# Peptides against a protein of PDB entry 4Z5W, part 219

Target 1, 305 residues: chain A of PDB entry 4Z5W
Amino acid sequence: IPDVFLELNKLWYFSAQSNLFNGEMPRSLSNSRSISLLSLRNNTLSGQIYLNCSAMTNLTSLDLASNSFSGSIPSNLPNCLRLKTINFAKIKFIAQIPESFKNFQSLTSLSFSNSSIQNISSALEILQHCQNLKTLVLTLNFQKEELPSVPSLQFKNLKVLIIASCQLRGTVPQWLSNSPSLQLLDLSWNQLSGTIPPWLGSLNSLFYLDLSNNTFIGEIPHSLTSLQSLVSKENAVEEPSPDFPFFKKKNTNAGGLQYNQPSSFPPMIDLSYNSLNGSIWPEFGDLRQLHVLNLKNNNLSGNIP

## One batch from the design tools (peptide; made by RFdiffusion4, then SolubleMPNN)

Design b2_p28_8_s2 (from b2_p28_8, 16 letters changed)
Fold by OpenDDE base, seed 4:
Structure b2_p28_8_s2 (fold): chain B 305 residues (1-305), chain A 28 residues (1-28)
Amino acid sequence: as target 1 above (305 residues)
Amino acid sequence: SEEEENKKKIIEEGKKNWEEFKEELLKK
């Protein structure tokens, strides 16, 4: 990518995704005052990620996913006061989340999927301070660590939590009950144990639950048959629209295209590949919005309702 | 306006990028 962005003082969007760009990110790009959206995903960019947050005052979204960047996670990103969305998926950092991210109040969506992130306890302790954090993706990290169950962890505004394929140990953490706006929970492909907690059925916005490929035991909580988002259409969960800064909520009045984008996540309960026992509750029939119920490869008994 | 159309395209590209990202999460 050429180092010409100093002259592009009106450039607010730059997408160069899915190309063959190599080398480092241009210094003029890292100092752009005008850029709001930056996507360089699916390239072969290398070196250390550096952004001059003092210059990049308009930066709202950063997608650098699937690049060959190396080194530390940029600890200065919280100084990008308008930065809401970060995608650092498939960048091999081999690092912990920086302590500076406690101050990342603009952050609404974060992905480190498959980024060799370490220390889930520290990561969650840091990220709980991000009061505007709605989407958190940490899949394919924290290999064989323990999912912290510390009741003091608080993600009040969290809508999407995905921590799959980590071989995590522990139980379904009670601190998730402090996230009443949770819409999507994926903890699949871990080594989580214990019972599925009944309080999951109190998450009135939860429409997608994946607990598959774990070591859960006991009965399916009957409270899952009362998930309000799956019972009634009126609780059609505001899809966790990535707070891409350009989703201007048009005011409700005029025929704003409710892009009912079919949620790319179907309304789903997946409890497959566990050690669950007991009956399939006939009251799963009350979940009129449920598209997928996967209970295969368990120790369930009785009649299929 | 051309600016509004460009803003729409960017929103759509952002949506697409997020859907592609979601698909990568579901294909595990």
Scores: peptide ipSAE 0.022, ipTM 0.611, DockQ to the pose 0.034
Fold by OpenDDE base, seed 2:
Structure b2_p28_8_s2 (fold): chain B 305 residues (1-305), chain A 28 residues (1-28)
Amino acid sequence: as target 1 above (305 residues)
Amino acid sequence: SEEEENKKKIIEEGKKNWEEFKEELLKK
């Protein structure tokens, strides 16, 4: 990519995704005062990620996913005071989350999916201080670590938590009960054990639950038949999206075509590939909004309701 | 305005990038 962005003082959006760009990110781009949205995803960019946050005062979204960047996670990103969304998926950092992220108050959506991130305990301890964090994706990291169960962890505004395919040990952590706005929980493809906690059924916004491919035991909590988001269409939750800077949810009652883009996440309960026992509750029939109920490959008994 | 059209394109491209990201999560 040429180093010409100093002349582009009105450039607000730059997308160069899905090209064959190589080398380092241009220094003029990392110093741009005008850019709000930067996407360089799916290239072969390399070197250390450096952003001059004191210059990049308009930066709101950063997508560098699927590049060959190396080194540490940029510890100065919290100084980008308007930066809301970060996608660092498929960047092999081999690092821990920087302690500076405790101060990342602008952060709303973060992905490190498949980024060789280490120390889940430190990561969650740091990220709990991000009061505006709504979407957190940590899939394919923390291999064989223990999912921390520390009750002091608090993600009050969290809507989406995806920590799949980590081979994590431990139980469903009680600190998730402190996330009453949780809409999507995926802890699939881990080594989680114990019982499924009844308090999961008290998460009134939870419409997508994946606990599949774990080692859970005991009965299915009857409280899952009472998930309010799945009972009534009136309680149907809008699919979580990252706060793109221009998603002003104007309450425009403008009868603009709701592109019912089919939600890529259907209303779902997946408990498959566990060691659950007991009966299937007939009250699953009350979940009128449920699209997928997957209970296969368990030790369930009795009649199918 | 051209600025409003540019804002729409940015929102649409951002949505597309998010849908592609969600599809990559669901294919695992």
Scores: peptide ipSAE 0.023, ipTM 0.638, DockQ to the pose 0.032
Fold by OpenDDE base, seed 1:
Structure b2_p28_8_s2 (fold): chain B 305 residues (1-305), chain A 28 residues (1-28)
Amino acid sequence: as target 1 above (305 residues)
Amino acid sequence: SEEEENKKKIIEEGKKNWEEFKEELLKK
């Protein structure tokens, strides 16, 4: 990418995604005062990620996913005081989350999916301080670590938590009960054990639950038949999305075109590929908004309702 | 206005980027 962004002093948006760009990110881009949204995803960009947060005062969204960046996670990102959304998926950092992220109060959406992140305990301890954090994706990291069960962890505003394919040990963590706004939970493809906790059915906004491909035992909690978001259409929550700077969710209740964008996340309960026993609850029939119920490859018995 | 059109484009591209991200999460 050419180093010409100094002249583009009115540039609010730059997308160069899904191209064949290589080399380092241009220094003029890393110092842009005007840019609000930057997307360079799906390129072959390399070197250390560096952003001059003191210059980039308008930066609100950063997508660098699927690039060949190396080195440490930029510890100065919390100094980008308007930065809300970060996508660092598929960047092989081989690092821990910086301690400076405790101060990242502008952060609403973060992905490190498949980024060779280490130390899940430190990561969650740091990120719980991000009071505005709504979407957290940590899939394909923390290989064979233990998912911390520390009840003091608090993600009060969390709507989306995805920590799949980590081979994580432990149990479903009780600290998730401190996230009453949770809409999507994916802990699939781990080595999680114990029983599925009944308090999951108290998460009234939860419409997507994936606990598949674990080592869970015991019965399916009957409380899952009472998930309010799946019982009534009135309780149907909008699909979680990153807070892009111009997404004023106008709750325009006005009958404008619902872009029925097919929700990429259908209302779902997936408990497949576990060691669950007992019966399938007939009261799953009360979940009128449920699109997918996957209970295959368990030790379930009795009648199919 | 040109500013409103630019805001719409940023919203649409942001939506697209999020849908692409969701599709990548579903392809596990």
Scores: peptide ipSAE 0.026, ipTM 0.652, DockQ to the pose 0.031
Fold by OpenDDE base, seed 3:
Structure b2_p28_8_s2 (fold): chain B 305 residues (1-305), chain A 28 residues (1-28)
Amino acid sequence: as target 1 above (305 residues)
Amino acid sequence: SEEEENKKKIIEEGKKNWEEFKEELLKK
């Protein structure tokens, strides 16, 4: 990428995704005062990620996913006081989350999916201090670590938690009961054990639950038949759009086709590929908003209701 | 194994959906 961004004093959005860009990020881009949205995803960019947060005062969204960046996670990112969304998926850091992220109060959405992040206990202990954190994606990290069950962990504003395909050990963590706004939980493709806790059914905003491909035992909690977001359309939760500050809902009263863009996450309960026993509750029939109920490859018995 | 290929596909689809979701948010 050419180092021409010094002259682009009005550039608020730069997207150069899915190109053949190689080398380092241009220094003029890392010092841009005007840029709000930066996407360089799906390139071959390399070197250390460096952003001058004191210069980049308008930076709100950063997507560097699917690049060949190396080294540590930039510890200075919390100094980007308007930075809300970070996508570092598929960047192979081989690192822990920096302690400085305790101060990352602007952070609303974070993805490290498949980024070779280590130490889930430290990661969650740090990220719980991000009071505005709504979306957390940690899939394909922490290989064979133990999912911490420390009751003091608290993600009050968490809406989306995805920690799939980590081969994590442990149980469904009790600290998730402190996340009453949780809409999506994916803990699939781990080595989680024990019973599915009944308090999951108290998460009134939960419309997508994937616990598939684990080692869960016991009965399906009857409380899952009472998930309020799946019972009534009135309780249908708007998908957690990242709060892009500029997209005021224009009241487009224009009767144009609402592209009901299919929710990227259909209303779903997936408990497949576990060791669950007992019957299928007939009260799953009350979940009128449920699109997918997957209970295959368990030890369930009795009649299908 | 077929199971490992299915794991890769699910991961690729989930990533693609997240990327598409972001593109759509940028077009609004």
Scores: peptide ipSAE 0.021, ipTM 0.514, DockQ to the pose 0.026

Design b2_p28_8_s3 (from b2_p28_8, 17 letters changed)
Fold by OpenDDE base, seed 1:
Structure b2_p28_8_s3 (fold): chain B 305 residues (1-305), chain A 28 residues (1-28)
Amino acid sequence: as target 1 above (305 residues)
Amino acid sequence: SEEKKNQEKIIEEGKKKWEEFVEELKKK
């Protein structure tokens, strides 16, 4: 990418995603005062990520996913006082989350999916201090670590938590009960054990639950048949959207069909590929909003309701 | 072996769904 962003002093949005760009990120781009939205996703950009947060005072969204960046996670990102959304998926950092992220109060959405992040305990201890954090994705990190069960962990505003495919040990953590706004939980493809806790059915906003491909035992909690978001359409929770400052293009010209873009996540309960026993509760029939119920590859018995 | 390949495929499909989700969330 050419180093010509100094002249572009009114540039608010730059997207160069899904190209063949290589080399380092231009220094003029890393110092842009005007840019709010930066996407360089799906390129071959390399080197260390450097952003001059003192200059980049308008930066609200950063997507650098699927690049060949290396080195440490930029510890100065919390100094980008308007930065809400970060996508660092598929960047091989081989690092821990910086302690400075405790101060990242502007942060609403974070993805480190498949970024070789280490130390899940430290990561969660740090990120719980991000009071505005609504979406957290940590899939394909922390290989064979233990999912911390520390009840003091608090993600009060969390709507989306995805920590899949980590081979994590432990149990479903009780600290998730401190996230009453949780809409989507994916802990699939781990080595989680114990029983599925009944308090999951108290998460009234939870419409998508994936606990598949674990080592859970015992009965399916009957409380899952009372998930309020899946019983009533009136509780149609606003789709967990990161506050991407993408203008809702109100397509002002297309008449009043709010394209309710179908949520890319259908209302779902997936408990497949576990060691669950007992019966399928007939009261799953009360979940009128449920699109997918997957209970395959368990030790369930009795009648199919 | 096949079960492991099916597992890898489901992981890739899950990754793809997440990427698609993030891309759709950007379009909203």
Scores: peptide ipSAE 0.029, ipTM 0.556, DockQ to the pose 0.029; fails the geometry check
Fold by OpenDDE base, seed 4:
Structure b2_p28_8_s3 (fold): chain B 305 residues (1-305), chain A 28 residues (1-28)
Amino acid sequence: as target 1 above (305 residues)
Amino acid sequence: SEEKKNQEKIIEEGKKKWEEFVEELKKK
């Protein structure tokens, strides 16, 4: 990528994704005052990720996923006061989340999926301080670590949590009950154990639950048949839209295109590939908004309702 | 304005890319 971005003082969007760009990110790009959205994903960019947050005052979204960047996670990113969305998936950092991310108040959406991130306890302890954090994706990290169950963890505004394929040990963490706006929970492909907690059914916005491919035991909580988002249409779960900075909330008053973007997440309960026992509750029939109920490969018994 | 349509399109493309990203995570 050429080092010409100093002259592009009106450039607010730059997307050069899915190309064959190599080398380092240009210094003029790292100092751009005008860029709001930067996407360089699916390239062969290398070196250290560096952004001059004092210059990049308009930066709101950063997608560097699937590049050959090396070194540390940029600890200065919280100084990018408008930066809301970060995608660092498939970048091999081999690192912990920086302590500076406690101050990342602009952050709304973060992915470190498959980025060789370590220490889930530290990561969650840090990220809970991000008061505007709505979407958190940490899949394919933290290999064989324990999912912390510390009740003091608080993600008050969390809508989407995906921590799949980590071989995580532990139980469904009670601190998730402190996230009443949770819409999507994926903890699939771990080594989680114990019972599925009844308080999951109290998450009135939860429309997508994946606990598949774990070691859960006991009965399916009857409270899952009362998930309000799956019972009634009126709780149109605000789709876990990544807060891409440009989602102006169209005021609901004008005939807003219901972007029925079919939520790429269908309303779903997946409890498959566990050791669950007992009956399938007939009251799953009350979940009129449910598209997928997957209970296969368990120890369930009785009649299919 | 054409600029507003371009912004809306970039936003939608961004959503779709994030969704595709999350879908790629489930398949592994």
Scores: peptide ipSAE 0.024, ipTM 0.596, DockQ to the pose 0.036
Fold by OpenDDE base, seed 2:
Structure b2_p28_8_s3 (fold): chain B 305 residues (1-305), chain A 28 residues (1-28)
Amino acid sequence: as target 1 above (305 residues)
Amino acid sequence: SEEKKNQEKIIEEGKKKWEEFVEELKKK
């Protein structure tokens, strides 16, 4: 990418995604005062990620995913006072989340999916201080670590948590009960054990639950049959804020719900590929908004309701 | 194999959603 961005003093959006760009990010781009949205995803860009946050005062969104960047996670990103969304998926950092991220109050959405991030305990301890954090994707990291169950962990504004395919050990952590706005929980493809906790059914905004491919035992909590977001449309989850990268606004055009584009996340309960026992609750029939109920590959018995 | 497919799916869904989000921000 040429180093010409000093001349582009009115450039608000730059997208050079899905090209064959190599080398380092241009210094003029790292110093752009005008850029709000920067996407360089799916290239072969290399070197250390550096952004001059004192210059980049308009930066709100950063997508550097699927590049050959190396080194540490940029510890100065919290100094980008308007930076809300970061996609660092598929960047092989081999690092921990910087302690400086405790101060990242502008952060609303973060993805480190498949970024070789280490130390989930430190990551969650740091990120809980991001009071505006609504979306957290940590899939394909923390291989074989233990999911911390520390009751003091608190993600008050969390709407989406995806920590799939980490081979994580432990139980469904009680600290998730401190996230009453949680809409989507994916903890699939781990080694989580114990029972599914009944308090999950108290998450009134939860419409997508994936606990599949774990080692959960015991009965399905009856409280899952009373998930308010799945019982009634009126309890329909407040549309994820327009700053939420993972949900399309329902076009609430007053006309018919043209589900024209399949919502990438249908209302779902997936408990498949566990060791759950007992009966299927007939009260799952009350979940009128549920599109997918997947209970396959368990030890369930009795009648299908 | 199935694990890898689910991982790839989650990643691709996340990518698509990010692209959609960026396009929505450009319209504002």
Scores: peptide ipSAE 0.023, ipTM 0.555, DockQ to the pose 0.023; fails the geometry check
Fold by OpenDDE base, seed 3:
Structure b2_p28_8_s3 (fold): chain B 305 residues (1-305), chain A 28 residues (1-28)
Amino acid sequence: as target 1 above (305 residues)
Amino acid sequence: SEEKKNQEKIIEEGKKKWEEFVEELKKK
């Protein structure tokens, strides 16, 4: 990418995704005062990620996913006071989340999917201090680590948590019960064990639950048949923040309510590929908003209701 | 095989969502 961004004093959006760009990020781009949205995803950019946060005062969204960046996660990113959304998916850092991220109050959405991040305990301990954090994607990291169950962990404003395909050990963590706004939980493709906790059914905004491909035992919690978001449309999910990357405004031509539907996640319960036993609750029939119920490859018995 | 497909799907869905999000912000 040419180092020409010094002359582009009105450039607020730069998208150069899915090209053949190589080398480092141009220094003029890393010092841009005007840029708000930066996407360089799906290139072959390399070197250390460096952003001059004191210059980049308008930066709100950063997508560097699927690049060949190396080294540590930039510890100065919390100094980008307007930076809300970060996509670092498929960047092989081989690193821990920086302690400085405790101060990342502007952060609303973070993805490190498949980024060779290490130490899930430290990551969650740090990220719990991000009071505005609504979306957290940590899929394909923390290989064979233990998912911390520390009850003091608190993600009050968390709407989406995806920690799939980590081979994580442990149980469904009790600290998730402190996330009443949780809409999407994906813990699939781990080595999680124990029973599925009944308090999951108290998450009134939860419409997408994937616990598939784990080692869960016992009965399906009856409380899952009472998930309010799946029973009634009136209890529909609070309009996700316009900063939520997973929601599309459907222009419904009728009547002005632009519901940010999570257009890409159907209402779903997936408990497949576990060791669950007992019966299928007939009260799953009350989940009128449910599109997908997947219970295959368990030890369930009795009649299908 | 199935794990890899699910991982690829999550990543592709995440990319598409990010594009849609960026395009919505660009219209404001």
Scores: peptide ipSAE 0.021, ipTM 0.519, DockQ to the pose 0.023

